# Designs tried in a protein design run: peptides against a protein of PDB entry 6EJA. Part 48

Target 1, 276 residues: chain A of PDB entry 6EJA
Amino acid sequence: VEYMPANPVRIAFVLVVHGRASRQLQRMFKAIYHKDHFYYIHVDKRSNYLHRQVLQVSRQYSNVRVTPWRMATIWGGASLLSTYLQSMRDLLEMTDWPWDFFINLSAADYPIRTNDQLVAFLSRYRDMNFLKSHGRDNARFIRKQGLDRLFLECDAHMWRLGDRRIPEGIAVDGGSDWFLLNRRFVEYVTFSTDDLVTKMKQFYSYTLLPAESFFHTVLENSPHCDTMVDNNLRITNWNRKLGCKCQYKHIVDWCGCSPNDFKPQDFHRFQQTARP

## One batch from the design tools (peptide; aimed at target 1 H134 G175 R240)

Design b2_p24_1_s3 (made by RFdiffusion4, then SolubleMPNN; its pose is not in this set)
Fold by OpenDDE base, seed 4:
Structure b2_p24_1_s3 (fold): chain B 276 residues (1-276), chain A 24 residues (1-24)
Amino acid sequence: as target 1 above (276 residues)
Amino acid sequence: DEVRAALSDPDTSYADALDGRGLP
């Protein structure tokens, strides 16, 4: 018998999508849709057709919204973090959406549990934050991630400008850019004016693949550090036939896929039972 | 420059670009 929480958590799913695969996105959306959750969708500024399609979908569901702002994002770009941060702010300002967890989702990683299992699990651990770390040598991680390098996103490119130092006193960590964050931590990241958040936002504005380490680093150095769980409750899509891209596989066994890579068989993963 | 071109593709990771993977 599956555990049913008395006060089930509600999830804000944030989707960052691009390309032209509107049908695939529609299938994915239907697979993950639940009336008790919320869906906030950012469509790349360059994907106008997809944007129109997503808008049409959003009008059909009261718990689906599309970002009124749109960024041109690249995979390794610092703008991706900006997208998440702005989405978090927006979601916090939506007083009519009482969400408890923030979850980003793509074809690359799926929840390893059914919706009911996920909700039950998160309801039990609603005070925790789930970020998967690289699980290897941290110094090597820093080097391989280029965290000691300064990057500038400009003209749809990430330009390496030179070397930089990790801020003193900061323990850098990272891994997967797919995470599950509780509302309290999202509030902290969004509204805190402490030195940590301020410095890290600045630091990661010039970081390659910032979402893979920003939240890890902020969390572990914050007063919320005791809420860290080294697991993102995801299973990686290893189907290379879908055109998945792998990032730093030698450090982290993680492969990313765009919404254009969705296949019907991928959605069966939501029905899987797994333990974190 | 293949790397720069790859980075402009939102479906291409930096790591893949460096390795020559996912390039047009």
Scores: peptide ipSAE 0.021, ipTM 0.523, DockQ to the pose 0.031
OpenDDE base, seeds 1, 2, 3, 5: peptide ipSAE 0.020, 0.009, 0.010, 0.008; ipTM 0.496, 0.519, 0.508, 0.477; seeds 1, 2 fail the geometry check

Design b2_p24_1_s4 (made by RFdiffusion4, then SolubleMPNN; its pose is not in this set)
Fold by OpenDDE base, seed 3:
Structure b2_p24_1_s4 (fold): chain B 276 residues (1-276), chain A 24 residues (1-24)
Amino acid sequence: as target 1 above (276 residues)
Amino acid sequence: SAVRAALSDPDTSYADALDGRGLP
């Protein structure tokens, strides 16, 4: 019997979706849906068909909303961070949605734990933030991420403008762009006017793949640094052959990997994921 | 098409070799 907490946490799931992955999204949504949680969905500005479908879903459930604003996101785009930050602000302003945790998802995600297990775990560790770090050489990470490069998102392209330095006194970290953040930390990121948050928001406005590093870096350099747990409690389907190539040079002056759609043969990996 | 990518995943070895730094 799973432990049932006296005051179970409620989760705000932020889904960032694009393209025509409607069927996969529907399957994923059904797998994660619960009446006690909240779902805030951003659909790419160019994905009008998907947007219409998601709107239909949102009308069926009182705890599902779609962002009234829509961004045109691109592979590796800095605007992805803006999407998360604006979503966080929106969610904090929704006084009728008392969520305790922020969890971002895409169509390439799938739950590896039951809702009861997730809620029980997060309820026990409600003061913690879950971010998975790269766990390797930090200098190599900086180079691979292009953090020492200046990028500008313009005309649906990430332009590499030149070199830059990491701000002094900042310990940069990162890894997975999938995270579980408690409300307190989200409030800090959203409303703090301290030098750290201000400078990092500016710095990451010109960063490739900012979500893989921004929250890690802010958390580890903040007064909330002791709340970090090096685990994101999820699985994303990565495929070296299909997802790791320079197929996006036309929109980004960089190369990297992209998540792939889950296939039935991939499901066996869910059971092999270690528990935190 | 993809709207997001990752460079920090352990499976980025091929992408590392083609990191695009040499692009004009």
Scores: peptide ipSAE 0.016, ipTM 0.523, DockQ to the pose 0.076
OpenDDE base, seeds 1, 2, 4, 5: peptide ipSAE 0.009, 0.015, 0.015, 0.009; ipTM 0.423, 0.501, 0.502, 0.421; seed 4 fails the geometry check

Design b2_p24_2 (made by RFdiffusion4)
Pose (drawn by RFdiffusion4):
Structure b2_p24_2 (pose): chain A 276 residues (1-276), chain P 24 residues (1-24)
Amino acid sequence: as target 1 above (276 residues)
Amino acid sequence: SAAFEAELREIQRMLQADPDDEPY
């Protein structure tokens, strides 16, 4: 990541944000901002204060826009995938924004390498997609995720409605819902009418935590399967002893886990050279 | 219901049994 690319990638950052931490969001935005990238910010419908603050930012910079539509993106909600898919369509239709990669971030994310290094890395691997799979037993993953259960999002709640079959003929996979996808794959997901994309969009409209498996499943079973890199380029601070308290039991008909916040004792973790 | 709460407890135990390097 030390070299200087002659044809650097331009990155579309899609920020899916909620809550009250506007100053922290602004600090993270400052760290990731470059005039040659693009920023498309979705603010949860329920976070009006944060939306007003985001509008000030978008009014200041030509390469920053806010989604005019806003969803109530509850934890594990089917609406998160809807949010990503609509954002991808919007971004592809913005012809004045010639972006090469799609990167999703939340208000709780932070870069651990410089923009120069990120651009250099992605410029070398511009035809790859970066998704992290669970890598362990797949039947256990399907069960723990509730992928063999039917869910419906209404009234800001995920309702479990019954069982369903895993469709035959495709491999189902999943893992992290944080990823980096290239433009060619995003176009395929958005505009393809083939049997895989059409049926997976239907299947995942009624799925809990859809973003943790929709893009894995589609990519692995698609003509782009040979572009997958099993690494999302993220460090996620999972600590099961603390983060798996079924804390979302009132929002979804399921138990879930979330990553812990980093502390000062974790700083050395951001310097690991094991994987990019 | 009781069956529903039992299933939630099972799923919670399964998720807590995952290693910390697991990506979800």

Design b2_p24_2_s1 (made by RFdiffusion4, then SolubleMPNN; from b2_p24_2, 10 letters changed)
Fold by OpenDDE base, seed 5:
Structure b2_p24_2_s1 (fold): chain B 276 residues (1-276), chain A 24 residues (1-24)
Amino acid sequence: as target 1 above (276 residues)
Amino acid sequence: SAAEEEELQRNLEELRAEPDDEPY
């Protein structure tokens, strides 16, 4: 019997899914589903079959919803961040879903611990935000991530347009695109009109792999900076790691990528969306 | 506090939190 906190946190799991991995998604969903949490699922605009399958699931569970809007996203694209940001807004507007934490997942993820263990931990640290940093030289990180380069997402491709400057006074950070964010910080990111949030949203609209650094950068430069925990409680990826060198150059005009961003299940989709 | 941070780190380790792979 595990310890149950007096006021257990409730989690909004945001799943961004695409392709034809319906069976994998179903298996993952079954593994992570709990009645006390909330599940908000975005299905890629082009994945109609998967969308139908996910809709069926959402109709069976009151705490599962599918985004009424759908984006054509590519891994590493700016649209992925937009998807998360819009999902955050939606979740904040759902007054009937009193969630405390935002956690993003893919169809390839599996929990490393039981629900009770996760809830107990997050309940103890409900005021913290969990973002894993790269843990290396920051200048090297900037170069490898292409943060000093301007990208434009168009026609399912990230076009490298040229060089750009990182905004002055901003300490850029990043690492993992998997994060656990408390509701308070999500509210800040969603509704703040301060210069930081405004500038970063604009900056990251033209950024490669934006989810790997946007929330890190915003958090560390915000009034909430003291809530940063350099760990994301990694959810295991059951798929084989893909070596990401220039494998997806046809989709992204950059070779710097994370194996966590590009999954084997994405391969077929990427082939279909190759630039003309 | 430093003590609280240490406790947090121990608890994270207990959950077997794993770092992500570095970008290429």
Scores: peptide ipSAE 0.072, ipTM 0.630, DockQ to the pose 0.033
OpenDDE base, seeds 1, 2, 3, 4: peptide ipSAE 0.064, 0.060, 0.043, 0.036; ipTM 0.628, 0.626, 0.602, 0.592; seeds 3, 4 fail the geometry check

Design b2_p24_2_s2 (made by RFdiffusion4, then SolubleMPNN; from b2_p24_2, 12 letters changed)
Fold by OpenDDE base, seed 2:
Structure b2_p24_2_s2 (fold): chain B 276 residues (1-276), chain A 24 residues (1-24)
Amino acid sequence: as target 1 above (276 residues)
Amino acid sequence: SAEEQEELERNQKELQALPDDESF
């Protein structure tokens, strides 16, 4: 008997999509769609065909909306973070959508867990934020990510302008650009006027691959730091013993486990990864 | 460092512009 939580969390899925992957998006959407969740879709400004298709879908479901604004994004561009941040603001302003968690997706994503499993898990850990760190030397990470470099996104390109310093007193972290954030933390990121959030928004507006580091860094340096779980539920081989295989590592660091591979005992592993 | 530059360049090369489909 799958434990049905008494107060199941509701998820805002933010889909950032581009190109001509309409069929893939449709398949993914069908796989993740549930009446109790919310779907907010951003279509790249240049993807007009896809936008028209997504609009058609959104009209069929009350819990599906398309961003009225559209950005021209590039892979690794700062505009991707802007897209997430604006989407977060929009979602918080949607009073008719009582979501508890924010989850980002792309058209290339595919669910590896059932909705019930995901909801049960997040309902148990509703006060936590799930971000996966790189698990390497932090100095090396900074260098590799170019966090000590200043970039400008212009004309679908990230231009390197020069060197910069990481703000003093900030512990920079990062890893996966896939995250599960609770509403409380999203509210903090969106509305806080503290020095941390303000400086980090500015800093990451000139950052390469900002989504891989921004939320990690903000969370770990914030009053919410104790809610950090070093797991984005997309961990490769988290249940290797049960035969989880990474089939599409070349596309996404998404290791699919069969739905049957998730056992309640696996929840204990997440508790161990929670940062105090 | 040279290593840093190489890593950065690798990351930059991985940046891909999204195709425009405004013509559609």
Scores: peptide ipSAE 0.011, ipTM 0.364, DockQ to the pose 0.043
OpenDDE base, seeds 1, 3, 4, 5: peptide ipSAE 0.006, 0.008, 0.010, 0.007; ipTM 0.330, 0.411, 0.387, 0.437; seeds 1, 3, 5 fail the geometry check

Design b2_p24_2_s3 (made by RFdiffusion4, then SolubleMPNN; from b2_p24_2, 15 letters changed)
Fold by OpenDDE base, seed 2:
Structure b2_p24_2_s3 (fold): chain B 276 residues (1-276), chain A 24 residues (1-24)
Amino acid sequence: as target 1 above (276 residues)
Amino acid sequence: SEEEEKELEENLELLRSEPDSESF
């Protein structure tokens, strides 16, 4: 018997898209669309054609919106994190969208599981945050990710300016730039004025591939650290059939695009992976 | 390590290249 949650979670899907692949986007959108979820789409500043196409889609659905602001983003650039953070703020300010989870999507994502399966799982673990760690030597990860380097994004390029220190007392972590975050944690990241959030936002504004470690690091060092699950569920719910790209694949074994099968019995394993 | 730096630089070059079009 399929588990049907009494109070199913509603998901805010944040899509960060660029280029001219409007038809492919439309196909993906149709595959992931559900009336009970919300879709917030950022179109790259340079992708005007795509923006027009996305606007047309958004006008057809009440639960689809396009960011009124647009950034010139590159995968791996600091602006990508800014895009996520701003979208989180926007979504929290949308009082008419009662979402429970934040999930980021790109062109690399395509669902391999049903919406019901995803919702059932997240409804069971609604108080958890799903972030996949790199699973290697953390010091080496830091070096290879360039977390101890200062970067500046300019003209769609990341410029290395020099060395920097990681803030003392912070346990840095990272891995996949694909994550599933509950609303409570998103609220914390968005509105907290504590030193952790403040410092990390500043730190990661000059970071290469910030989305691969920002949320991991903030979560693990926050009062919400006990809500972390070392899994982003993309191995079970998404595939890379349409062209998943992994940055620094030689450093991180999984970028959140590898499809794997799971059984309902496997759900219990996720609880065991929660970090205290 | 020097090897790690080299790998980092190689990855940086990818970011400095023209943005890839999205493929869905």
Scores: peptide ipSAE 0.044, ipTM 0.621, DockQ to the pose 0.066
OpenDDE base, seeds 1, 3, 4, 5: peptide ipSAE 0.053, 0.019, 0.006, 0.026; ipTM 0.616, 0.517, 0.369, 0.598; seeds 1, 5 fail the geometry check

Design b2_p24_2_s4 (made by RFdiffusion4, then SolubleMPNN; from b2_p24_2, 11 letters changed)
Fold by OpenDDE base, seed 2:
Structure b2_p24_2_s4 (fold): chain B 276 residues (1-276), chain A 24 residues (1-24)
Amino acid sequence: as target 1 above (276 residues)
Amino acid sequence: SEEFERELEENLAELQSEPDDEPF
């Protein structure tokens, strides 16, 4: 008997999608769709075909909406963070959507747990935020992420302008750009006018891969720091040898890592981790 | 520039030196 929580959490899934991944998106959507959750989908400004497809889906479900605004995002672009932040604001302003958790997804993601398992877990830990840290030397993390470098997103390119300093007194952290955030923390990030949030929004507007670090850093330096759980409840397929390259050198003046697509051979990994 | 390429190589080395993320 799966213990159904008395007050199950409701999730706002934010999907950031681009390209021609319509089939993948459809599969993922079918897998994650539940009537009690909410789905807010951003389609890249350049992905008009996909946008039309997503709009068709959104018209079929009352709990599915598409962002009225669309950004042109690039790999590693600061605009990705802007997309999340604006989505968070939109979701908070949607008074008819009483969501408890924010979860970001891409078209390449696939759920490894059942909805019931996820809801049960999050309902138990509804006051927590789930972000996976890199778990290594922080100085090394700063270097590899280029956090000490100033970037400008312009003309579909991340231009490295020079060096910068991390603000004094801020403990920078990061890791996965996949996170589960409770509404309270999202409210804080969205509406707080304190120095931390203000400075970090500014700082990360010139940051490469900002979503991998912004929320971690803000959370850990905020009054909500005690709510952090170093786990994003996700399994990603990382192969550093294959995924970490300078393949985007033409787009970004830095190197980075991209998650690999899951292959059928990788499914054995899911079974091992699914054990409680 | 040569300096730029060197920095990228160093950055890449740092990225590749980390172990793969373990499944959670």
Scores: peptide ipSAE 0.213, ipTM 0.706, DockQ to the pose 0.552
OpenDDE base, seeds 1, 3, 4, 5: peptide ipSAE 0.006, 0.007, 0.209, 0.009; ipTM 0.389, 0.400, 0.721, 0.435; seeds 1, 3, 5 fail the geometry check

Design b2_p24_3 (made by RFdiffusion4)
Pose (drawn by RFdiffusion4):
Structure b2_p24_3 (pose): chain A 276 residues (1-276), chain P 24 residues (1-24)
Amino acid sequence: as target 1 above (276 residues)
Amino acid sequence: SPDFEFDYEGRGENRPPTPLSDVL
């Protein structure tokens, strides 16, 4: 990541944010901002204060826009995938924004390498997609995710309605819902009317945590399967002993886990050279 | 390194399924 690329990638950052931490969001935005990238910010419908603050930012910079539509993106909700898919369509239709990669971030994400290094890395691997699979037993993953269960999002709640079959003829996979996807794959997901994309959009409209498997499943079974890199370029601070308290039991008909917040004792983790 | 792994443990059912008529 030390070299200087002659044709650097331009990155579309899609920020899916909620809550009250506007100053922290502004600090992270400062760290990732470059005039040659693009920023498309979705603010949860329920976070009006944060939305007003985001509007000030978008009014200041030409390469920053806010989604005019806003969804109540509850934990594990089917609406998160709807949010990504609509944002991808919007971004592809913005012809004045010639972006090469799609990167999703939350208000709780932070960069651990400089923009120069990120651009250099992605410029070398511009035809790859970066998704992290669970890599363990797949039947256990399907069960723990509830992928063989039917869910419906209504009234800001995920209702479990019954069982369903895993469709035959495709491999189902999943893992992290944080990823980096290239423009070619995003176009395929958005505009393709082939049997895989159409049926997976239907299947995942009624799926818990859809973003943790929709893009994996579509990519692995699509003509772009040979572009997958099993690495999302993220460090996620999982700690099961603390983060798996079924804390979302009142929002979804399921038990879930979330990553812990980093502390000072974790700083050395951001310097690992093992994987990008 | 565990820092680059996805963790999906601690998940499961917490309650019975809700009939569709009770939702719509």

Design b2_p24_3_s1 (made by RFdiffusion4, then SolubleMPNN; from b2_p24_3, 11 letters changed)
Fold by OpenDDE base, seed 2:
Structure b2_p24_3_s1 (fold): chain B 276 residues (1-276), chain A 24 residues (1-24)
Amino acid sequence: as target 1 above (276 residues)
Amino acid sequence: SDDYEVDFDGRGDVRPARPLESVL
């Protein structure tokens, strides 16, 4: 008998999608949809066809909404973080959506565990935040991520403006740009006026691949630092035929590949292998 | 060029189109 929590967590899934991956998104959506969760979808400003498709879906489900604002985001650009932050604010202002966890997804994500397993796990650890660190030399990470460089997103490009210093007293960390954050921490990130949040928002406004490091860094330097779990319950890729490595290491796992790597045949195979 | 393009890597993660270590 699967564990059923007395007070199951409700998840706000934030989907950031772009391009022409309407079919892929539809398949992924069907796989993750549950009536008790919430789905907030941002469609790239340039992806009008996809936006129309997503709007159509949102009209069919009361727990699915589309962002009224749309950004032209280059993946890895600073605007991606802005998208997440604005989405978080929106979700907190939606008083009719009592979500407990924030989970970001792309059209390239696919769950390898059941909803019940995910909910049971998160309900058990509802006070924790799940962020996967790089697990390597931090100095090397900083260099490879370009955290000591200043970037400006403009005209669908990230322009290198020069060198910069990491703020003093801040322990920088990062790794995966996929995370599971509890509502309490999201509230902190959204509404806190302390120096940490303020400075980090500014710092990461000029950062390449900001989502891979912002939430890690803020969490670890915040009063909520004791809630960090070095695990995002995700694997980078689930398609072995395409070089994806989806290793079972945790109770709940999620896998994702590049949009071009997904085929309907792959989903069937993956579901079979993911069954306990 | 001082501009950088970002794309998905082969694993579905967002990565720079060019290695940062070679450019920085």
Scores: peptide ipSAE 0.016, ipTM 0.544, DockQ to the pose 0.076
OpenDDE base, seeds 1, 3, 4, 5: peptide ipSAE 0.015, 0.015, 0.010, 0.009; ipTM 0.521, 0.514, 0.490, 0.510; seeds 1, 3, 5 fail the geometry check

Design b2_p24_3_s2 (made by RFdiffusion4, then SolubleMPNN; from b2_p24_3, 9 letters changed)
Fold by OpenDDE base, seed 4:
Structure b2_p24_3_s2 (fold): chain B 276 residues (1-276), chain A 24 residues (1-24)
Amino acid sequence: as target 1 above (276 residues)
Amino acid sequence: SEDYEVDYDGRGDWRPPTPREDIL
């Protein structure tokens, strides 16, 4: 029997799309569309054809909007993080869209679980944030990610300008650039004026692959650190444990299982707490 | 200065750039 929550969460799906994959996007959209959720779509500034297609879709559904601003983003560029941050702000300012969770998707993503399963799961853990860590040596991660290097995005390229230091007192973490964030944490990231958020926004504006690390780092060093779950519901180990069939990729595959598939021990195994 | 290219395919597939060996 599938668990049905009494107060189901509503999800803001942020779709960052580019290119000419209109059919793929359409299929994905149909697979994830539900009347109770919200869909905010950013189309790359260079993808005018796709933008027109997406606009047509948005006119058909009241819970689908397209960003009035468009960035020329490159995956791995700082502008991608800016896209997420701006979309978060926009979504928070949309008072008519009472969403509870933020989920980022690309056109290549496809859910492997039902909406009911996703909603049931997130409704049970609505106070948690789901970010997948790299699960390796952190120093190695920093080196491989180039976090100790300064980058500038210009002309669709990331230019390495030199070396930099990790801010003092900050525990850097990261992994997947696909995440499930609750509204409360998104509010914190968007509106907090504390040193952590301010410094990290600045730091990551010159970072390669910023989305793979920004939210992890901010969360783990924030007052919200106890809400971290080291799982974005897309990892192979998670899927194996729960009988889900997914491959770990830098794409959002919804690999979540219903609450009935979870054992209390299983959830706690993936929960990570960090101390600021 | 060194540049890193990010694979932007026209099909909508996002691929992260591969860091150079000097960063690794």
Scores: peptide ipSAE 0.021, ipTM 0.563, DockQ to the pose 0.040
OpenDDE base, seeds 1, 2, 3, 5: peptide ipSAE 0.011, 0.018, 0.021, 0.014; ipTM 0.527, 0.554, 0.575, 0.458; seeds 1, 3 fail the geometry check

Design b2_p24_3_s3 (made by RFdiffusion4, then SolubleMPNN; from b2_p24_3, 10 letters changed)
Fold by OpenDDE base, seed 4:
Structure b2_p24_3_s3 (fold): chain B 276 residues (1-276), chain A 24 residues (1-24)
Amino acid sequence: as target 1 above (276 residues)
Amino acid sequence: DPDYEVDFDGRGDVRPPTPREDIL
């Protein structure tokens, strides 16, 4: 039975983009654009050409805005989390944009489902939050993520300063830095002054790859913990042989794996991927 | 301001990094 929502959810898409791939971004944007959704675009502070292009697009659509602030982010940088948190605050303050879900995207993302399918699915599960966990040994995850290490983002580099402890009473989790969050949880993350949110914001301001773990950890330790779905509704082209290299040593005092570029031959796999 | 290309891999899930001390 196909679900037809009576009150379809409206999505705030937050696009974090960089570089000069304006044509790619334009193609992706056209693929995901719908009049009933909202698009909030952050362009890296160093990507002025792209910023100009994005501004032109934003002037053509009433439901597309560009962040008036811009951050210079690096791979694995704590500033990426700051970007998301600030964008969340901005979106909550935009009273003329009644969005129900927050979804982050990059210029390299591409939809594998139709808008109708996505909206139908999220409308059915509008009270849930979708975050994909790592599905591995948690102790190993902590070590490999460097969550027990203190990092400082400075001069376009993540400096490893030393060791740290995980806060007591906190169950750390993480995995994908791609998530679908409902407005209620975003409100909680943005405005709550409880110890959990306060401590985690502080903790993750010195964390490598914070977006892979912050929202997971906050959600699972919050009053909203029962709303978690271990799925981000995304497909990642991952090849360990190609992606797990120390290619970012000059940026981060850590080696990591990154997703590979999507190739045309990968599209067949995307189409066959099931949704929860 | 100059335009810079940044090493930002925001294309999907990032796997856990390996400590540099284990590689170096």
Scores: peptide ipSAE 0.022, ipTM 0.517, DockQ to the pose 0.043; fails the geometry check
OpenDDE base, seeds 1, 2, 3, 5: peptide ipSAE 0.016, 0.010, 0.013, 0.017; ipTM 0.536, 0.517, 0.486, 0.516; seeds 1, 2, 3, 5 fail the geometry check

